# Designs tried in a protein design run: peptides against a protein of PDB entry 2FGR. Part 19

Target 1, 331 residues: chain A of PDB entry 2FGR
Amino acid sequence: SSVTLFGIVDTNVAYVNKDAAGDSRYGLGTSGASTSRLGLRGTEDLGGGLKAGFWLEGEIFGDDGNASGFNFKRRSTVSLSGNFGEVRLGRDLVPTSQKLTSYDLFSATGIGPFMGFRNWAAGQGADDNGIRANNLISYYTPNFGGFNAGFGYAFDEKQTIGTADSVGRYIGGYVAYDNGPLSASLGLAQQKTAVGGLATDRDEITLGASYNFGVAKLSGLLQQTKFKRDIGGDIKTNSYMLGASAPVGGVGEVKLQYALYDQKAIDSKAHQITLGYVHNLSKRTALYGNLAFLKNKDASTLGLQAKGVYAGGVQAGESQTGVQVGIRHAF

## One batch from the design tools (peptide; made by RFdiffusion4, then SolubleMPNN)

Design b1_p9_7_s3 (from b1_p9_7, 7 letters changed)
Fold by OpenDDE base, seed 3:
Order: sequence, then C-alpha cells, then structure tokens
Structure b1_p9_7_s3 (fold): chain B 331 residues (1-331), chain A 9 residues (1-9)
Amino acid sequence: as target 1 above (331 residues)
Amino acid sequence: GPAPAVYIE
C-alpha cells in the first residue's frame, strides 16, 4: 500500500470595483489559479488487476489559516478499480461536474471560471451548485476507443427542509469521447432540493467540447439549469462559454474566456470576459494574473468570485471589474 | 487529476 501527502497553496492580492453597496473591495484572497488544498491519498494492489484506493482532501484558506476549521469536503472516498473501471463511495465531485468542468479553462477557480454550476434559485440544499454531493456512489468506465462515461447516485437519507423530503438526492451521469486532440461530453443530472421550504428539482444538461491545435486550445460549454418549482414557476438559466488558451514562450499560458448567463426567470443577461496569465517559475510554483469583467443587464446581480475578498453580488444592472495577482505552489 | 473546483461553503 502507498500513502501520498499532497497539496496546493494559492494566495493572491485581489480587487473588485463594486460590491453590493457599490463600493470597492480589496485584500488578500485565496485560490485564484487553483483551489488551495491539503490531501491524503493511497492505493493498495489486491492482485488480479483489482486495486483499493482512498482519497481525503480539504480546502486550505491561506489568508486566515483555516479560521473556520479544516474538513475533507472536497473529497472523502474509498474506491475499487480494475479492468471494469472505478467505483467510488463517499463525498466527491459528482460525475457531471467532474467531467464538464474540465472544459472550463479556468478550472472552476478564481474570478474567471464558468459560473454555470451555480445555485441559481436560492436553493436551500448544501450542494445546490451541482458540483459535489454527500452520500455519493460513483462509477467511471474505462476509455474504450475514446468513449467513456460516468454515473452517480447520492442518497437523500430522508433529509427534509420545510415540506421537501428528498433533499440531497442526486442522480446523474455523462457520456464522452476523448481521443487525441478532441474531447466532447454530454452530462445530465437531477438533484432534489428545496426553495422557500418547498420541494424543487434542480435539472441540469451540459454539453462540452474542446480541441487542442497544439499552438492553441479551444473550449466550449452549453448548459441549461432549471429549478423546477411546483409553485412560482421554473427558474431557468441558459449558460454559454467559449474560451481559448495558448502556451507562451514555453513557460507561460494565456487564457481568454467569454461566458453568457441568460437568466430567464428575471429576463436578464450577464456577460463575463476574463483574461488570465500563468507564469511557471518551476514545475511546482507559478505566478498568475487574472482580469475579469462582468456586465449585468437589467435585474442581473452576479458577482465575480474573488474568494477571500468578495464573492457576493452587485446591484442590479451593475458591472464589476476584478483583478487577482498571486502565487500558486504545489507540494 | 480531478479538476480543481472551488468549494463554496
């Protein structure tokens, strides 16, 4: 058996020009290029091509030294793997987010990521952003000539909020084709939650694709998220993303990503554009900078996620500019 | 490796 200790410490100076009061915020933030983390993982060869595994991973907040504590909410799994693929038991990324966030050139981190995986409806469930789940069983196939898939189910364990009695139940999966420079995936998921104490289904469909031209990579996402409420109507968001990245001088990477969030329940759009640069000082250490612009129209109140500084919304119809400059170190 | 996703508490 083996045990590996691993982690990332990513800390930045961040600025946003508007908060919910219309004032600027600035300070020391976390996780601008990669999520800061501490983890333990290991494997055991059981013979016959069967392996056991474990993975325990929690988020690190370098700006305050984890003042609110440390946990393994990023991942806490035990697994079996072999020629059949991999089965995981425990809290993890749900299969849909694990696969479809891979097309986000900002890796769902900092002020630049695709923000479609979101709680669009003030859902009262802990994971109503569709990213992770408790009580999760997941299965991932091997890659068969490019084709692969993942499936997951999370138990609700009769959790209730208000009159909702299946809170936290997840069912979802993806199918994908990954071969050479091409990746393409379709993901479907449903999560049970509550909004205003009433049972609500969070339905999600996501299409992703990328192509690596060597000199540059293109990536795209199409997503619909729908919170289906029995009373008050559906809360639907259509999200679109297109991004490009390119290596620079053998030591750097430049990224440009655009996203559109069409929030149907409030007839309002938000536009996000982000320019990012990563400069590798070594295999383990990088400097980075992100510049993001978020334009809200009409009733839209979206804010950039400058974690550790300001991650709240802005006033309706306001634009927000964000900057992050930081250091990422992996160990 | 798994995509680095921000955990939102």
Scores: peptide ipSAE 0.017, ipTM 0.568, DockQ to the pose 0.034
Fold by OpenDDE base, seed 4:
Structure b1_p9_7_s3 (fold): chain B 331 residues (1-331), chain A 9 residues (1-9)
Amino acid sequence: as target 1 above (331 residues)
Amino acid sequence: GPAPAVYIE
């Protein structure tokens, strides 16, 4: 058996030119290139091709030294794996987000990532962004000639909010083809939540694909998220992403990503474009810079996620510019 | 209406 301690400390200087009051924010932020984390993981060979595993991972906030505490909310799983694949018990990325966020060239963090995995409807559930779930059982198949899949179910445990009695229930999965330079997948999920104290289903469909040409990688996402409310009508968002990355000079990577968020309930669009650069000082240490522009139209109030500095919304129809310059260190 | 931006995990 082995136990591995691992982590990432990613800290940056960040700036956004507008907050909800129209004022600039700047300071020391976290997780601009990769989410800062501390984890423990291990495996035990049980014989016959069966292995037991555990994974405990929490987020690190280097700007304040985890002043709010440390937990294992990123992942807290025990697993069995073998020729049949892997079964996981515990809080984790839901299968849909685990697979479909992999097409995000900004690693689902900082000011550049695809923001489609979001609580679009003021959902009152803890994980209404569709990224993780409590009380989760997950199954991941092996890769069979490129084909693979993942499935998950999370128990609501009779969590109630208002009149909603199944908050936190998740069911979802993906099918994928991963072979050499090509990856493509389709994900479907439903999560039960509450909006305004009323039962709401968060339905999600996501298509992702990428191709690595060696000299560059292209990646794309198409997503629809629909909060189906009992009263008040559906809150629907169509999200689109297209990104490209390329190695630079053998020590760097440049990334460009565009996303469109068509927020149907408010008939408003937001456009996000981000340029990123990562400079590898070593295998474990990198410098990085991100420059992002977010254009809100009409009633849209989206903000860039400059974690540790400002991740809130802006005034309706306002544009936001964000910058991050930081250090990422992996151990 | 739409929720304010929430932290992406």
Scores: peptide ipSAE 0.015, ipTM 0.482, DockQ to the pose 0.017
Fold by OpenDDE base, seed 1:
Order: C-alpha cells, then structure tokens, then sequence
Structure b1_p9_7_s3 (fold): chain B 331 residues (1-331), chain A 9 residues (1-9)
C-alpha cells in the first residue's frame, strides 16, 4: 500500500482592464497555469491484478490562505481498478469533462482556457457548469488498441429546487481514440437542474481532437450546451476552440488558443484569444505568463477568469484584456 | 501529474 501527499501552488499577479463597472482590476491571483491544489492519494494491491485506491483533493488559494476553508471538492473518490478498468465512487470530474477538457491547452484554468463548460443559463444546481458531480459513480475502460471510454451516473438523492425534482442527477460518458500522436473523443451528458425554479435538462455534446506533430500540437473542441426548460425556450450555446502549442528551447512552451462562444438565446457571440508562455525552471517549478483578449458582441457579457482578482462579467458588448504572470510550484 | 511531496509505504 502507498499514500502520496501532493500539490501545486500556483500564484500570479493578474490584471484585467474592465470589470462590470468598466474599471480595471489587478492584484494577486491564483491558478493561472494549473489549479492550485492539495491532495492525498494511495493504492493497495489486492492481488490478482485488483487494486484499491483513494483520492482526496482540494483547491488551494495562495492569495488568502484558503480563508473560505479547505475541502475535497476537486475529488473525493474510492476506487477499484484492474484489467477491467477502473470504478470510482465519490465526487469527481464527470467523465465528459475529464476527457474533453484534456484538449484545452490551458488546462481548464486561468484566463486562457476553453470556457464552454459553463452554466450558460443561470442554472441553480451547484455543478451546472458540467465539470463535476456529487454522488458520482464512474467507470473507465482500459485502452483497447487506442479505443477507450468512460461513463458516469450521479444520484440526485431527491434534491429539489422550486418545482424541480431530481436536481443534480447526471448521466454521461465519452468514447475516445488515443493512439500515439492522435487523440479524438465524443462526449455526451445530461444533467437535471432548475432554472427559475423550474425543471431543466442541461444537455451537452462535445467533440475533441488533438494531434502532436512533435514540433507543435494542434487541439480543437466543438461543443453544444442546451438548457432545455420544461417551461420556456431552450438556452443554447455553441462553443468552438482551436489551439496550438509548441516547445521552445527545450525548457519553454508557447500556447495560442482561440475560442468562439455563440450564445443563441441572446443572439450574441464572444471571441477569446490567448497567448501563453511557460518557462520551466525545473521539473517542478515554472514561471508563466498569459495574455488574453475577450471580445463580447451585442448582449454578451463574458469575462476572463482571473481567479483571485476578478472573474465576473463585463458590460454588454465590451472587450476585456487580461494578463497573468506567476509562479507554479508542484510538490 | 504533480510530484509527490511525501510518500508513505
């Protein structure tokens, strides 16, 4: 048996030129290159190719020392694994987000990531961004000549909001092909939630692909989210992403990523472009910089996610520029 | 993944 204590402390100086009032924000932010975390994990060999595992992980906020507390909301799983794959019990990334966020060259954090995994409709469920779920059972297959899959179900436990029942129920999964330089995946999910106290299904379909050319990597995402309300029209967003990364001088990585968020319910688009650079001082420590530009059209109010500084929206049709410069240390 | 800070056997 083994137990490993692990973590990342990622803290930056961040700036955005506009908040909801049109004013600039700046200060010390967190998780610009990787989400800051503290975790414990371990495995036990049970013999016959069977292993037990546990994973407990929470987010760290270096700017305020976790003033709001510490929890294991990132992951709190117990598992069995073997030749059959892995079964997990507990809060975790849902299978769809776990796989499809892997195509995000900005690691689903900071001001540069793909923001498609979002609560687009003021859903009242805690995880209406489609990233994680409580009460989750997940199964991941082995890799069979490149082919792999993951499935998940989360119990609602009769949670209600307004007139909506079954809130928090998740069902979803992905199929993928991962072989050498190529990765491609299709994810489907449905989550039960509420909008305005009314039952709503959050339906999600995501396609992802990447190819590593050695000298550079290309990655892309296509996503549709649809909040299907029992009463009222659908709230649909089509999100697109294309990114490239390349190693620089053996110790650095440059990343460029573009995303488009076509918000159908408000007939408005947002464009995001981010340039990132990571400089590895060691295998565990890096300096990084991100420069992001977000252009909202019409009624769009999206903001860059400068965690710890400003992660709110902007005025409708306004553009936002963001910068992060920081240190990432893994232990 | 992150490097292990402490390993307990």
Amino acid sequence: as target 1 above (331 residues)
Amino acid sequence: GPAPAVYIE
Scores: peptide ipSAE 0.015, ipTM 0.628, DockQ to the pose 0.142
Fold by OpenDDE base, seed 2:
Structure b1_p9_7_s3 (fold): chain B 331 residues (1-331), chain A 9 residues (1-9)
Amino acid sequence: as target 1 above (331 residues)
Amino acid sequence: GPAPAVYIE
């Protein structure tokens, strides 16, 4: 049996030129290149190719020393694994987000990531962004000549909000092909939630693909998120992403990513473009910088996610510029 | 994967 203590501390100086009042914000932020975390994990060999596992992981906020407390909301699983794959019990990334966020060149963190995995409709459920779930059972297949899949189900445990009686139920999965330089995936999910106290289905479909040319990598995402409501009509968002990355001088990486968020319910678009650079000082320590531009059109009010400084919206139709410069250390 | 800070057998 083994137990491993692990983590990342990622802290930055961040700036955004506009908040909801039109004022600038700046200060010390967290998780600009990777999410800061503390975790424990381990495995036990049960013989015959069967293993038991556990994983406990929580977010670290280096700017305030976790003033709001510490928990294992990132992952808290027990598992069995073997030739059949892996079964997990407990809170985790849902299979769809776990696979499809892997095509985001900014690793779903900081001011540059794909923001499609979002609560687009003021859903009242705790995880209406489609990223994680409580009470989750997950299964992941082995890789069979490139083909692989993952499936998940989360129990609602009769949670009610207003007249909705199945809040927090999740069902979803993906199929993928991962072989050499090529990766491609299709993900489908449905989550039960409430909007305005009324039962609502959050449906999600996502396509992802990447190809590593050695000298550069290209990656793309296509997503539709739809909050299906009985009253007021559906809230639909189509999200698109295209990114490129390249190694620089053997110790660095440059990234450029564009995303479009077509918010159909308000007939409004937002455009995001981000330039990032990572400089590896060692295997464990890196410096990084991100520069992001977010242009809202019409009624769109999206903001860049400068965690620890400002992650709120802006005024309708306003553009926002964000900068992060920081240190990432893994242990 | 992340480098281990502490390993306990």
Scores: peptide ipSAE 0.015, ipTM 0.630, DockQ to the pose 0.145

Design b1_p9_7_s4 (from b1_p9_7, 5 letters changed)
Fold by OpenDDE base, seed 1:
Structure b1_p9_7_s4 (fold): chain B 331 residues (1-331), chain A 9 residues (1-9)
Amino acid sequence: as target 1 above (331 residues)
Amino acid sequence: SAAPAFFIE
């Protein structure tokens, strides 16, 4: 049995050419290539092929030294694992997010990631982006001949917002095939939330696939999110992603990713294209640069997520350009 | 309606 301290410190200089007022923003940002984190984890062999585990992980903000505090909101789990797979108790990535974000070549962070896992409807639940859940029980199968699956349920604990009950309830899972260069998966999830104080179901379906050709990797996502309101029309978004990555000179990686967000409730599209480069100075330290373009059409107001600098929207129909240049260090 | 800001955690 051992306890391991681990982490990542990722800090960058970031720029976006437009905020909500049409002005530029720039400064020191965080988590441009990987989410900055501090964690503790460990395992205990219980014999007979059974292991206990714990994992405590929180986000680090290197620009302000965690001025708003530190917590274990990234993951706070205890687990049992063995030949049957793994059962986890505690806040974590929901199974659908854990699997389907793995197809994002920008690692679900910085200005380049797939932004489909989002609160599209001003949902009032804390995790209406579909990424994590409180009060979560998860089960992950072993990989059997390439086939694997994950399932999760989060208790609402009778949480209410306005007239909405069961807020924070999650049920979801994925099925996948992971064998050699191929990965493919289907994820389904439902969360109970509130919009305008009224009960709303957040339904999500996501398809992901990737193939590693050795010289390059291709990855794709297809997602639909639907906030089903008891009163009023559904708020539906169809999100699409296609990305490619390739090793460069044995020490670098270049990435290109495109995403389309078709926001049906406002009949408006947004297009995102990002070019990224990572240069490995060592196994643990890298330099990186990201260049992203976001084109909003019609009523779309999406903004690039330059964490620590500017992560808000822009004016309707405006385009935004973002740059990040930073250092990532793992320990 | 302004699209709500989100953080990818």
Scores: peptide ipSAE 0.015, ipTM 0.522, DockQ to the pose 0.016
Fold by OpenDDE base, seed 4:
Structure b1_p9_7_s4 (fold): chain B 331 residues (1-331), chain A 9 residues (1-9)
Amino acid sequence: as target 1 above (331 residues)
Amino acid sequence: SAAPAFFIE
């Protein structure tokens, strides 16, 4: 048996030139290159190729020392694994997000990530971004010649919001091919939620692929999210991402990522482009910088996610520029 | 429940 304490402390100085009032925001932010976290994990060999595992992980907010408290909302699982794969019980990344966010070259955090995994419809569920779920059972297959899959179901436990029942129920999964430099995946999910107190289905389809050429990596995502409402019509967003990364001088990595968010319900697009650089001081410590530009068109109000500084929207049709410069340390 | 039909436009 083993128990491992692990974590990341990632803290930055961040700036965005516009908030919802059109004013700049700046200060100390968190999680610009990787989400800051503290965790415990362990395994027990049960014999016969069977292992038990646990994983407890919470987010760290280095700017305020977790003033709002600490929890294990990132992951709180017990598992069994073996030749059959892995079964997990507990709050975790849902299988679709776990796999499909892996194509995000900005690690699903900071001002540069793909923002498609979002609550596009003012959904009233706690996890309407499609990233995690409570009461989750997950299964992950082994890798068979590159082919792998993951499936999940989250119990709603009869949670209600307004007249909506089954809130928080998730069903979803992915199929993937991961072999050498190539990764490709298709994910499908449905989550039950509420919008305006009315039952709503959050449907999601995501295609992801990446190829590592050695000298550079290319990555892409195609996603559609639909919040299917009984009243008021569907809220549909088509999200696209294309990114490239390359090693620099043996100690650095440059990243460039573009995303387009076509918000059909408001007939409005947002364009995001981010340049990132990571300088590795060691295997565990890095300096980083991110420069992001977000252009909203028409009624779009998207904001860059400068966690700890400003993660809200902007005025309709306004553009936002963001900068993060920080330190990431893993332990 | 029928699988959700997605139309990528």
Scores: peptide ipSAE 0.008, ipTM 0.542, DockQ to the pose 0.013
Fold by OpenDDE base, seed 3:
Structure b1_p9_7_s4 (fold): chain B 331 residues (1-331), chain A 9 residues (1-9)
Amino acid sequence: as target 1 above (331 residues)
Amino acid sequence: SAAPAFFIE
């Protein structure tokens, strides 16, 4: 068997011009280009084309040295893989987020990412953003002529919140075509949760696509999220993203991404535009800068995610500008 | 209403 220690330390100086009180926030933040992490992984060849694997990964908070502790909530899996694909047991990215987040040019990190994978309804479940799940079994197919798929099921283990049962149950999957410069995927998921102590289904449909032209890459997402409540009606959000990235001088990458969040329950839209640059000092070390603008209309209160500085909302109808400048180091 | 913090974990 092999064991590999790996990680990323990403720390930045961040600024947002408005918090929930209308005041600016600034300081030292984390995970602006990549999520800071520490992990252990390994494989064992069992013969006959069968392999066992493990993966343990937790988030690092470089600004406070993990003052609240360390855990393996990013991933804690054991797996079997072979010609049939891969089966994973344990907490992980759910198949839908694992695949569909790959079209986000900001990799679901910092102030620039697509924010569609969100708890839109004040869901009381631990993972109501649709990104990860506890008690997860996942299966991923091989790539056959470009076609691939992933499926997952998470057990609720009779978890209850208020009168809601089956909290934390997940079922979902994707189908995809990945061939050369083209990637396209469709994902479907349902998660059981609670809102206000009442049973709620979080339904998600996501379409993603990207094309790499060599000189530039285009990427897009279309998503609908519905929190289906027994009382008070559905909380529906339609999210749209379009982004472009290009290499710069062989040492850097520039990214531009736009997203629209149409929040139907409050009849309010938010517009996000982000410009990012990564400068590679080496294969393992980079400097980066992000500039994001978030415009809320009407009753929308969305905020940029300057982790470690300010990740809350703003006042209804307010615009927020965010900046991150930092260092990423991988090991 | 406290906007839920996006913990992108």
Scores: peptide ipSAE 0.016, ipTM 0.516, DockQ to the pose 0.017
Fold by OpenDDE base, seed 2:
Structure b1_p9_7_s4 (fold): chain B 331 residues (1-331), chain A 9 residues (1-9)
Amino acid sequence: as target 1 above (331 residues)
Amino acid sequence: SAAPAFFIE
């Protein structure tokens, strides 16, 4: 058996030119290139190609020293793995988010990531962003000639909010093809939640693809999220992303990503464009910079996610500019 | 206040 301690400390200086009052915010933020974390993991060989595993991982907040405490809400799983693939029990990324966020060139972190995995409808469930789930059972296949899949189910445990009686139930999965420079996948998920105390289904469909040309990588996402409500009609968002990355001088990487969020319930769009650069000082330490621009139209109030500085919205129809400059260290 | 878009932590 083995046990490994691992982590990342990522801390930055961040600036956004507008908050909800129209004022600038700046300070020390966290997780601009990678989410800061502390984890324990290990495996036991059971013989015959069967292995047991555990994984415990929590977020680190370097700006305040985890003033709100520490937990294992990032992942807390026990698993069995072998030639059949892997079965996991416990809180984790749901299979759909685990696979489909891999096409985001900003790794779902900082001011540059694809923002489609969101609670678009003021859902009252704890994980209505479609990213993680409590009480989760997951299965991941091996890779068979490029083809692979993942499936998950989360128990609601009779959690109620208002008249909703199945809050937190998740069912979802993906199918994918991963071979050499090509990756493509389709994900489908449904989560039970509540909006305004009424039962609501959060349905999600996501298509992702990437191709690595060696000199550059191209990546894309197409997503629809729909909160199906019995009263007041559906809250639907169509999200689109296209990004490119390229190595620079053998020690750097440049990234450019565009996203469009078409928020149908408010007939309003938001446009995001982000330029990022990472400079590797070593295999474990990097400097990085991100520059993001977010343009809201009409009733849209989206804000960039400068964690630890400002992650709230802006006034309707306002634009926001954000900057992050930081250090990432892995151990 | 718009619920913080919990991006993938």
Scores: peptide ipSAE 0.017, ipTM 0.563, DockQ to the pose 0.019

